# Peptides against a protein of PDB entry 6DSZ: the designs that were tried, part 97

Target 1, 361 residues: chain A of PDB entry 6DSZ
Amino acid sequence: NYVVTAQKPTAVNGCVTGHFTSAEDLNLLIAKNTRLEIYVVTAEGLRPVKEVGMYGKIAVMELFRPKGESKDLLFILTAKYNACILEYKQSGESIDIITRAHGNVQDRIGRPSETGIIGIIDPECRMIGLRLYDGLFKVIPLDRDNKELKAFNIRLEELHVIDVKFLYGCQAPTICFVYQDPQGRHVKTYEVSLREKEFNKGPWKQENVEAEASMVIAVPEPFGGAIIIGQESITYHNGDKYLAIAPPIIKQSTIVCHNRVDPNGSRYLLGDMEGRLFMLLLEKEEQMDGTVTLKDLRVELLGETSIAECLTYLDNGVVFVGSRLGDSQLVKLNVDSNEQGSYVVAMETFTNLGPIVDMCV

## One batch from the design tools (peptide; made by RFdiffusion4, then SolubleMPNN)

Design b2_p14_3_s3 (from b2_p14_3, 5 letters changed)
Fold by OpenDDE base, seed 2:
Order: sequence, then C-alpha cells, then structure tokens
Structure b2_p14_3_s3 (fold): chain B 361 residues (1-361), chain A 14 residues (1-14)
Amino acid sequence: as target 1 above (361 residues)
Amino acid sequence: SLEEVDKLAEKLLK
C-alpha cells in the first residue's frame, strides 16, 4: 500500500480579505482547490490560524457582514454547486468553523456557462446572486434563521453574461452586467424583486461598449455606479456621469483581476496576464452642493508580480498576489520607485508546485 | 492604514 502522501495544492484560485476571526483581526483567506487557508495579517506577516477541507473545489469565496453581525461571514460555493455560509468561532484555544447554512443550488436543467461560475453578494446583504447557467440568474435570499439555503431562478433575456455585480446605494438590490449579443457587448442594469421573483428595469444601461469589455467593478458611495474594464478602455458610468479612458499601457496585456483598496472606492489594484500590477485612481470633484462626482480616471503602472489569479490589499501597502500559474506573493507597495522604476517589492514568495497532474496510469 | 498608499497615490498623480 503506497501511501501516496497527496501533496497539498499550492495553486491559488481565490483570495479574500476581511474580519472573519474577529471584528478586530484582519484576515487573509486563500482558496487552493478544495482547501481553505485562514491567516491573520500581522506586522510580522501572515500567521496561520486554520486550514479547512471543503467537499469540492472552491468556485466562489466571498466575505459579507449581515446587519447586526460583529464579524464577517464566509460564503462558499463549490464547483459541484454546494453552497454554505461559514462562521468562525473560537472558545479559548478551540477553533471551530461552523456551517450556519448550507444547500445545493444545482439545477436539473440549464447549460453551464462557458465563462464559469459567478457569485456575488448584495452590499446590503439582502441576497446572493449566482450566474451558473446561461439565461438564468439564481437568487439566494439571506435569512438569518434559515439553516437551509433556498434559491430561485430568474430568467435572463441576455444569454451571454460576461460579468455581473451588485451595485451600491440602491433601494432595491440592483445588478449591473456586461453581456454579449450579435451586435456586440453591452452593459445593463436590473433591479431584483425578491417579492415577485423577477427583474425590474434598472436605473441605466449602456449599449455598444468595448468589444472586449470583460469586468464589472461596483463602485461604493459617494460615487456609486460601475467601472467597466476592457482590453483598450476603462469606463465609468453611474446613470448621470459617463467617463472613459484608453491608456495605451493596458493594451499590452489583458487585465484579468482587480481589488478595491479604499472602502470608498477611490483606488483599485489591477493585474494583467503579464503579471503587471496597476493602480486605478478615481479623482474626486466636490460640487458646491456637497455632492462628490468623478472628475477623472487614472491608471498607473506600479510594477511586476507573479501572474495574479486574484489580488487583495491587506494593510500598510501590503498586497497578496494569489497566483495559479506562478508563485503567490506578498508584495509591498513603496512610495519611492526602485532603480527599475518599480514601486513593488516582493516580501515573501510561496512556491507553486503546479497542478497535481493525476497521471492516471 | 492607507498612509503608504495615500503617499504613493499623491506621488503618482503629480
């Protein structure tokens, strides 16, 4: 009996930052296939707290804080459509990860989307949205007392959704999505009615965006609205304000991931397929009436990292670069550039041994 | 803290 010590997966397929262990602790959560690693972010680096085995490959991992919770809860969806909401509990030295709710959200009918699983949470924690299948948007209402995650589907007329997010500052839960039709790519919004289990018309739309528009970023208040990232352009729209930039530097490689730095959505990190790290900056204009509007968008090259599958800002200019193709990294953003003009310095590197090729012999 | 990022952003916007 060869006990093949199954090598632990090292490729990162997701990461999130928040307050999962306590209200005070800053955590980094890393998804490595079926494994969830939980760290506390300290001045000395990452302190491991717990490793959790999941019953399937993690496809979605999002932190959220329902009203009245002191710390974040974790939503996980697996590639086999098992959903759960997890809570961290510590009693003295005993650490438990508790399942608050669970369910299987697989449909018997539907074509799995070619762009994979998308999972999003309403900023006001009213619902979870899932794009699992073409022409369907699945809704999981968030109810504190329900241990069973129940879902329903709303039909989408738009069959080819590229990316989707919930918007901020909306009276009703509102999604913003990029979709493709025979005429090109477009942005649309829908309000989600939990009561009627249907879509209502959203606040705005933008037809004929860039042909390679691939990502939606929901922008918090006071700006609101969304950023749409393409191959050649970055655009902002909130229904009242439209702004587009086409910085030549982003044409060199496709932006593949993003992360918000500021709670107010003033700055974002962007990673491309060449491992370049950018900062997207939103310039504010204060109006005489006290309203804040977007004046301009700026994109600045920070430096080079491993090719990011996911990015997350931690604290004090430290960023975790989760890589599937290369080594994951902790990097420091510096105020002053080095001799090569880079603002990025690698602090720690985590060796990626690659996918365990199950050579079925 | 965002202090380091603030300083960096201020430098990049000049």
Scores: peptide ipSAE 0.547, ipTM 0.942, DockQ to the pose 0.921
Fold by OpenDDE base, seed 4:
Structure b2_p14_3_s3 (fold): chain B 361 residues (1-361), chain A 14 residues (1-14)
Amino acid sequence: as target 1 above (361 residues)
Amino acid sequence: SLEEVDKLAEKLLK
């Protein structure tokens, strides 16, 4: 009887940074299939705190902090549509991951979207939004006292949503999404009414974006709005300001992931399919009235890493590169480039043993 | 800290 010690999954399919273990601790959370790894980020590196087995492949993993919480909560959605909100609780040396709320959000009828599961959280923690099925947007209201995650669907007229985010600075929860129709790809916004369980007209739309527009980044205040990333272009829109760049360097490989560096959304990391790491910079212009507007967008090549499935900025120029196809890495961003012109130095590499082919013996 | 990133960004924007 060869007890094949089931190798733990090593391929990373998600990562997030926040304050999950405490208000003071900076955490890195890594999703590896059904496995959640929790680390504390220290000056010495990553300190493992806890590993959690999930009842399914993690499809969505997002940290959020409801009003009056001292630390972040974790929303997880599995590929089997099991949703939970997790809390880290430590009492002395005893560590518990508490399920504050759970539910199954599967619909009996619906076409699973080809672009997979998208889960987003309103920046003001009013709701969770889920794009699970074509033509539906699922809403989970966030209520502190509810242990049962109840969801409802709102019909989307746009059947082919590519990506969706909640916008910042909106009176009502507002989504921004890229969708495809026979005329091409477009960006649209909707306000989400929890009361009426319907969409209202959002603040803006942008028809006929780049044909390969694939990602939406919600930009925090003071800029607000969204960044739309395509194959050839990066655009910004906030209802009042529009700006587009088409840096030739991004045409070489498709950008596949992003992460916000600054809390104010002035800088982002971008990873492409070749493992190139870029910085997207939002150049500020201060107006005479003290308002900050977007002056320009810039994209700069930082260097090369493993092909990122996910990126997350930690601290002090350290970035975690979560890779599904290659080894995950901790990398350092340096102020000065090396002889090859790279600003990226690998600090630590985490071996990816590849997909565990469940050989049914 | 964003200090390193700030310095990097300042360099890249020049």
Scores: peptide ipSAE 0.546, ipTM 0.942, DockQ to the pose 0.904
Fold by OpenDDE base, seed 1:
Structure b2_p14_3_s3 (fold): chain B 361 residues (1-361), chain A 14 residues (1-14)
Amino acid sequence: as target 1 above (361 residues)
Amino acid sequence: SLEEVDKLAEKLLK
């Protein structure tokens, strides 16, 4: 009897940073197929706290902090549409991951989207949004006392959503999304009414964006609005201000992931399909009335890493590079470039043994 | 902290 010791998955398919174990602890959470790894970020490196087996492949993993919570909660959606909200509890040496809420959000009818599962959380924690199926936006209302995650669908006229986020600073939950129609790619916004279970007209739209616009970044206040990333261009729009850049350097390879560095959304990390790491910088302009507006966008090449599936800034210039195709890395951003002009130094490498092909014999 | 990133960003914007 060959006990095939099931090799632990090593390919990273998601990562997030926040305060999950406590209000004070900085955590790195890593999704590796069906496994969740929880680390505390320390000056000495990553301290493992717990590994958790999930009910399926993790498709969405997001931290969020509802009003009145001292630490972040974790939303997970699996590829089998099992949703849960998890809380970390420690009592002395006993560590428990508690399921606060759970549910299955699968629909019996619907075309699964070819671009996969998208899960987003309203910044004010009013709802979770899910793009699972073409022409549908699923909403999970967030209620503190609800142990059962119940969802409803709102019909989207836009059948081919590329990416979607909730915007910041909106009175009602507002989504911003890139979609494709026969005329090209466009950006649109909708307000989400929990009461009426419908979309209302959003604050703005941008028709005829770049043909390869693929990602939406919701920008926190004071800027607000969204960044749209394409193959050739990066654009900002907040309803009042529009700004676009087309740095030649981004044309060389497709940007595939991003992570916000600053809480105020002034800087982002970008990773491309060649493993290049960029910084996107939002330059501020302070108006005489004390309002902050976007002056300019800059993109700067930092260096090269493993091809990122996900990126997350930790602390003190340290970045976790989660890789599906290569080794994951902890990298340090340096103020001074090396002899090759790189600002990136690998601190630690985590070997990816590749996909364990379950040869069902 | 963001201090190192701030210094890096300041350098990149020059």
Scores: peptide ipSAE 0.546, ipTM 0.942, DockQ to the pose 0.922
Fold by OpenDDE base, seed 5:
Structure b2_p14_3_s3 (fold): chain B 361 residues (1-361), chain A 14 residues (1-14)
Amino acid sequence: as target 1 above (361 residues)
Amino acid sequence: SLEEVDKLAEKLLK
């Protein structure tokens, strides 16, 4: 009897930073298949707080703070379409993860999208959006008193959505998405009407973006708008301003993940398929009227890490590199480069033992 | 703190 001690999953498929355990604690949350790991970020490193088993592979993990909440809540969607909103509660030494709301958001009819599950939260916490199936956008209204997550579908004319985000600073919840049609890839926006359960025309669109445009980054105010990342180019659009760069360095490998460093969206970390870590910088121009506009975009190579599935900036130049293909890392960004010209130093490495083959015997 | 990142960014932009 080989007691295959079920090794805990080590491959990281998601990570997020926020204030989940308290308003003051900085947390790192790591998704490893069906396992959620919760850490407190300290000056000494990561302190483990709790591990939570989920009833399915975590497909979406997002922190959000509804108005009047003192700390972040956690939205989780599993690959089997089980949705929940979790709250951390501690009473003395007793730690409880409370389900505030739950629901199954699976549709009986629909083609699961080839690009997988996308889950996004409106920055103003009005709704959760889900791209689960081609030609559908699922909306979960966020209501504080509802323990049951109710969802409805809006028909999306664009059948092949590549990525989607909610925009910041919009009167109504507004999505921005990259989609593909026979003419190429395009960016479009829609306002989401909760009342009418339909899309309205969004503030802007950009037809014929780069053929390999793969990611949307919603940019906070004061800039607003979105960054579109492709294989060859990075573009910014906010309805009024368009800017594009084509730094040769990004052509070497596909950017696959990103994370916002600054609350104001001035800097982002980018990771590519070769484990290169970049900083995307939004250069500001202050106008005479005090308005801030985007002057330029820059991309700078910081160094090399494990191939990131997800990135999250913690604090004090420390970044968590969540890897599915390699070892996850805590890395430090240094002001001065090393002898190799790298600004990245590995602080800690977490061995990835590979996929746990659930041998269903 | 973003201080280290600020210093790094300032260096990279020069």
Scores: peptide ipSAE 0.545, ipTM 0.942, DockQ to the pose 0.903

Design b2_p14_3_s4 (from b2_p14_3, 4 letters changed)
Fold by OpenDDE base, seed 1:
Structure b2_p14_3_s4 (fold): chain B 361 residues (1-361), chain A 14 residues (1-14)
Amino acid sequence: as target 1 above (361 residues)
Amino acid sequence: SLEEMDKLAEKLLK
C-alpha cells in the first residue's frame, strides 16, 4: 500500500491582502485549491501563521470588515457552493479559525455560468452577491447574528454576465456589470433591494463598450464609478464623467487580473497573459469646490513576472504574484528601472509543481 | 507605506 503522500497543491488560484489576524497585522491569504494559507507580512518577508483545509476547491476568497469589527472577516465560497465566513482568533499561543456563518448556496436548477463563479461583497457590508448561474444573481444578506448564510435569487435579464462588482458610495447596494447580448457588450448598473428582493434601476449604463470588455473595477471615493478593461481599451465611467484610453501596449496580450494599490483607487496593478505587469494610474483634478475628479488615465509597463492568476499589493512596493501556470513570486517594485527598463525585481519564488493529476486509478 | 509607490508614479508620469 503505497500511501502516496498527497502533494500539497502549489498552484495559486486566489490571493488577498488585509488585516485578518489583527487590526495591526498585514496579512497575505493564499488559496491553493482546497488549502488556505495565512501569512503575516513582515519586513523580513512572509511569516506563516496557519494553514486551513477547506471542504472543497476555493472559488471565491474575499476580506471584508463589517461595521463594529476591529479586523477583517473572510468570505469563502467553494466550487461545490459551500459558503462560510471565517474569523481569526488568537488566545495566547492558541490560534483558531472560527466559522461565524456557513451555508450551501447551490441551486437545484440553473445553468452554471461558463465564465465561472463570481463572488463580490458590498463595500458597506450589506450583502454578498454571487453570479453562479446564467440569468440569476444570488444575494446573501449580511446580518451580524446570523450563523446560517441564507440566500435568495434575483432574476437577471442579462443572461451573459462577463464580470460584476459592487460600486462604492451608493446609498443602496449597487452592482455594475459587463454583459454580452446579440448587439455586443454593454455595461449596466442595478440597485439591489434587500427588502423587496429585486433590482431597481441603477444610476447609469454604457451601451456598446468594447467587444472584448472583460473586467470591472469598482473605484472607491472620491472618484467613484468603475473602470472597464478590454483588449484594446480601458474606460472610466461614474455616471457623470466618461474617459477612455487605448494604449497600444495592452493590445499585445490580454489583461487577466488586477489589484488596487491605493485605498483611494488612484493606482492599480494589471497583469496580462504574457506575465507583463502594468500600473494603471488615475490622475486627480481638484475642483474649486473641493471635489476630486478624474483628469486622466495612464498605463505604464513595470516589467515581467510569472503569469498572474491573481495579484495583491502588500506594502513598500512589494507585490505577491499568485500564479496557476508558473511559480508564484514576491516581487519588489523599484523607483528606478534596471538596464532593461524593468521596475520589477523578484525577491522570492515559490515553486509550482504543476497540476496534481488525480490519477483516479 | 505608499511613499515608494508615489515616487514610482511620479517617475512613470514624466
Scores: peptide ipSAE 0.539, ipTM 0.940, DockQ to the pose 0.920
Fold by OpenDDE base, seed 2:
Parts: C-alpha cells; sequence; structure tokens
Structure b2_p14_3_s4 (fold): chain B 361 residues (1-361), chain A 14 residues (1-14)
C-alpha cells in the first residue's frame, strides 16, 4: 500500500489581504485550488496560522467587514456554487474557522458564463453580487442573523458581461460593468433594489469603450466612479468626469490583475501577462469648494515579477504576487530603482510544482 | 505604513 502523500497544491488562484484573525493583524489569505492558507504579515515575513481544506475549488474569495464587526469576515464561493461566510475565532491556543452562514447558489437553469464566476461585495456590506450565468445577476442579501445564504436572481439584458464591480458612495447598491454586444464593448451602471428585486437605472453609462476593455476597478471616495482597463487604454468615469490615457507601454502585454495600494484609491498595482508590474496613479485636484477631482492618470513600470494571477499590497512596500503559471513571490517595492531601472526586489519565492493533475483513475 | 509608497509615488510622478 503506497501511501502516496498527495502533494499539496502550489499554484495560486486567488489572494486577499485584510484583518481576518484580529482587528490588529494584517493577514494574507491564499487560495490554492481547494486549500485556503492563512498567514499573518510580520516584519520578518509571512507567519503561517492555519490551513483549511474547502469542499471544492475556491472560485471567489473576498474579505468584508459588516458594520459593528471588529474584524473582517471571509466570503468564499466554490466552483460547485457552495457559498460560505467564515469567521476566524481564537480561544487561547485553539484556532477555529467558524461558518457563520452557508448555502448553495447553483441554478437549475442557466448558461455558465464563459468568463467564469465573478463574485463581488457591496462596499457598505448590503449584499453580495454573483455573475454565474449569462443574463443573470445573483444577489445574496447580507443579514447578520441569517445562517442560510439566500439568493435571488435579477435578469440582465446584457448577456455578455466581461467584468462587474459595486461602486462606492452610492445611496443604493450600484453595479458598474463592462459588457459586449454586436456594436462593441460598453460600460453601464445599475442600481440594485433589494426591496423590488430588480435593477433601476444607474447614475451613468459609457457606450463604445475600447474593444478589449476587460476590467472594472471601483474607485473609493472622494473620487468615486470606476476605472476601465483595456488593452490600449485606461479610462476613468464617475458620471461627471471622464478621463482616458493610452500609454504605449500597456500595449505590449494585456493587464490581467489589479490591486488597490491605499484606502483612498489613489494608487493601484497592475500585472500583465508578461509578469510586468505597474503602478497606476490617480493625481488629485482639490477644488475651491473642497471637492476632490481626478486631475490625471499615470502608469509607471515598477519592474518584473512572476506572472500574477492575483496581486495584493501588504504593507511597507511589500507585495504578494500570487502566480498560477510560475512561482509566487513576496516582493519589495523600493523608492530607488536598481541599475536596471527596476523598483522590484524579490524577498521570497514560493516554488510552484505545477497543477496537481488529478489523475482520475 | 504608506510612507515608502508616498515617496515612490512622488518619485514616479517627477
Amino acid sequence: as target 1 above (361 residues)
Amino acid sequence: SLEEMDKLAEKLLK
């Protein structure tokens, strides 16, 4: 009897940072297929805290903090549409991951979207949104006392959604999404009515964006609005202001992931398919009335890393580069560039042994 | 802290 020690998955398919273990701890959470790894970020590096086996491949992993919670909760959706909300609880040396709520959100009818599962959380924690199937937007209302995750569907007229986010600073939960129709790609917004279980007209739309527009970034206040990333252009829109840049450097390789560096949304990390790491910078202009508006967008090359599936800024210029195709890395961003003009230094590399080929015998 | 990132951003914007 050969006990084949099943090799642990090493390919990263998601990562998030936040305060999951406590209000004070900065955590890195890494999804590796069915495995969740929880780390505390320290000045000395990543300290492992817990590993959790999930009942399926992790498809969505998002931290959120409901009003009155001292620390973040974790939403997970699996590729088999099992949803849960997890809480970290420590009692002395005993560490437990508690399921606060769970449910299966699979529909009997629907075409699974070709662009995969998208899961998003309203910044005010009013709901979770799921794009699982073409022409449907699933809503999970967030209720503290609800142990069973209940969901409903709202019909989307737009059948081919590319990416979707909740906007910040909206009276009602508002989604912003890129979609494709026969005329090209467009951006639209909808308000989500929990009461009526329908979409209302959103605050703005932008027709005929770049043909390869692929990502939406929701921008926090005071800017608000969204950034739309394409192959050739990066655009900002908030209903009142539109700004577009077309830096030649982004044409060389497709941007595939992003992460916000700071809470105010002034800076983002961008990763492309060649492993180039960029910073997107939002320049502010303070108006005489005290309003803050976007003055300009800048994109600057920081350096090269492993090809990122996901990025997360940790602290003190440290970034985790989660890679599916290559080795994951902990990298340091330096103020001064090296002789090659790179601001990136690898601190630690995590060997990726490749996909676990589940040989179903 | 974001201090190092602020310094980096200031350098990149020059």
Scores: peptide ipSAE 0.531, ipTM 0.939, DockQ to the pose 0.880
Fold by OpenDDE base, seed 5:
Structure b2_p14_3_s4 (fold): chain B 361 residues (1-361), chain A 14 residues (1-14)
Amino acid sequence: as target 1 above (361 residues)
Amino acid sequence: SLEEMDKLAEKLLK
């Protein structure tokens, strides 16, 4: 009797930081296939709080805080299109993960998108958006009293969406997305009408972006707008201002993940396919009227890590590097570089034993 | 705190 001790999954496929356990606690949440790990970030490191088994591979994991909630809620979508909103509840020593809402958002008709599942949440928590199928954008309205996640589809004329985000500071929920057509890659925006269940024209578009534009970063106020990451260029657009940089250093390897450091969107971490960690910096220009505009974009190499599937800034220069291909890491960003010019120091490494091959015997 | 990140950013921008 080989008790194949089902080894816990070690490959990280998602991570997020927020205040899930309480308003005061900083949490790191890690998705490892069907497993969710919840940590409290402390001065001493990561303290494990709870592990949760999910009924499928986690495809989307996002924290959000609806108006009037004291702490973040967790949205999870599985690869089998099971959606849930989870709440952490502690009563003394008893820890419960409560399902606030759930639903299956699978469609009977539609081609699953080749680039996989994208899930996004409106910054004002009006809706969840899902790109599951080509030519469809699924909307889940966020309602506090609804235990059943209801969804509807809006038709997208753009069949090949590469990435999509909700923008900040929009009167109506507004998506910004990179799409591909026979002429190349483009950026477009749409307003989402919950009432009419349709798209309205968004505030701006940018045709003919870089051919390998792959990621959209929604930038918070005061800047607003979006950053578009390509293979050779990084561009910013907010409807009024356009700025592009083409730092030679990013051409060496494709950027595959990002994470916002500052609440105001002044700094981002970028990870590439070689495990290089960059900082993207938004330089501010304060105008005489007190308006803040983007002056410049800079990209600086911090150092090397494991190849990140996901990145999340914790606090005090500590970053979690979630890796699917290698060992996940806690790294410290130092003010001073080492002798090799690296600002990155590994604090802890989490061995990745590879994918658990579910041998269906 | 972002203080260390501010110091790092200031150094990187010089």
Scores: peptide ipSAE 0.546, ipTM 0.941, DockQ to the pose 0.919
Fold by OpenDDE base, seed 4:
Structure b2_p14_3_s4 (fold): chain B 361 residues (1-361), chain A 14 residues (1-14)
Amino acid sequence: as target 1 above (361 residues)
Amino acid sequence: SLEEMDKLAEKLLK
């Protein structure tokens, strides 16, 4: 009996940073197919805490903190549309991952979207939004006492959503999304009414964005609004302010992932298909009334890493580079560039043994 | 801490 010890997945398909194990602990959570790895970020590096097997490939993994929670909860959606909200509970040395809520959010009818599963959480934790199928936006209301994740669909007129996020600072949950129609790609916003289970008109729209606009970044207050990343351009819009840059350096390779560095959304990491790591900087302008507005956007090349599937800033200039195609890395961002002009130094490398070909035996 | 990132950003913005 060859016990083929099924090699644990090594390819990273998602990562998130937050306070999952405690209010004080900084955690790195890594999704490797069906496996969730939980680490505590320490001055010495990553300390493994727990590994969790999921009943399916992790498609969405997001931390969120409902009002009154001392630590983050974890939302997971699998590729088979199993949704759960997980809580970390430690009692002495006993560690339990508790399912606070679960549900299957699969629809009987619907075309799975070509851009895959998108899951987003309202910054105020009012709802989870899911783009699973073309022409549908699924809403999971977040209720503290509900062990069963109930979802409903709202019809989207826009059939080809490329990316979607919830905006910050909105009275009602508001989504911002890039969509494609025969005329090109556009950005639109909708308010989500939980009561009426419908969309209301959002605060703004931007028609005819770059043809290859692929990512939406929701920007926290004080800026608010969203960043739209394309192949050739990066744009910002918040309803009142519009800015666009077209740095030639980003045209060399498609940006494929991003992560917010600052809680206030003043800096982002961007990764491209060549493994280049960029800093996107939002330059502030303080108005005479003390309001902060966006003055400019800047993109600066930091260096090279493994090709990132996901990025997450940890602390003290340390970034986790989750790679599907190559080795995942912990990298340090230095204040000073090296002789090659790179600000990136690899601290640790996690060998990717390649795709586990699930040989269905 | 974002201190190092602030210093980096200050350099990148010069």
Scores: peptide ipSAE 0.547, ipTM 0.942, DockQ to the pose 0.902; fails the geometry check

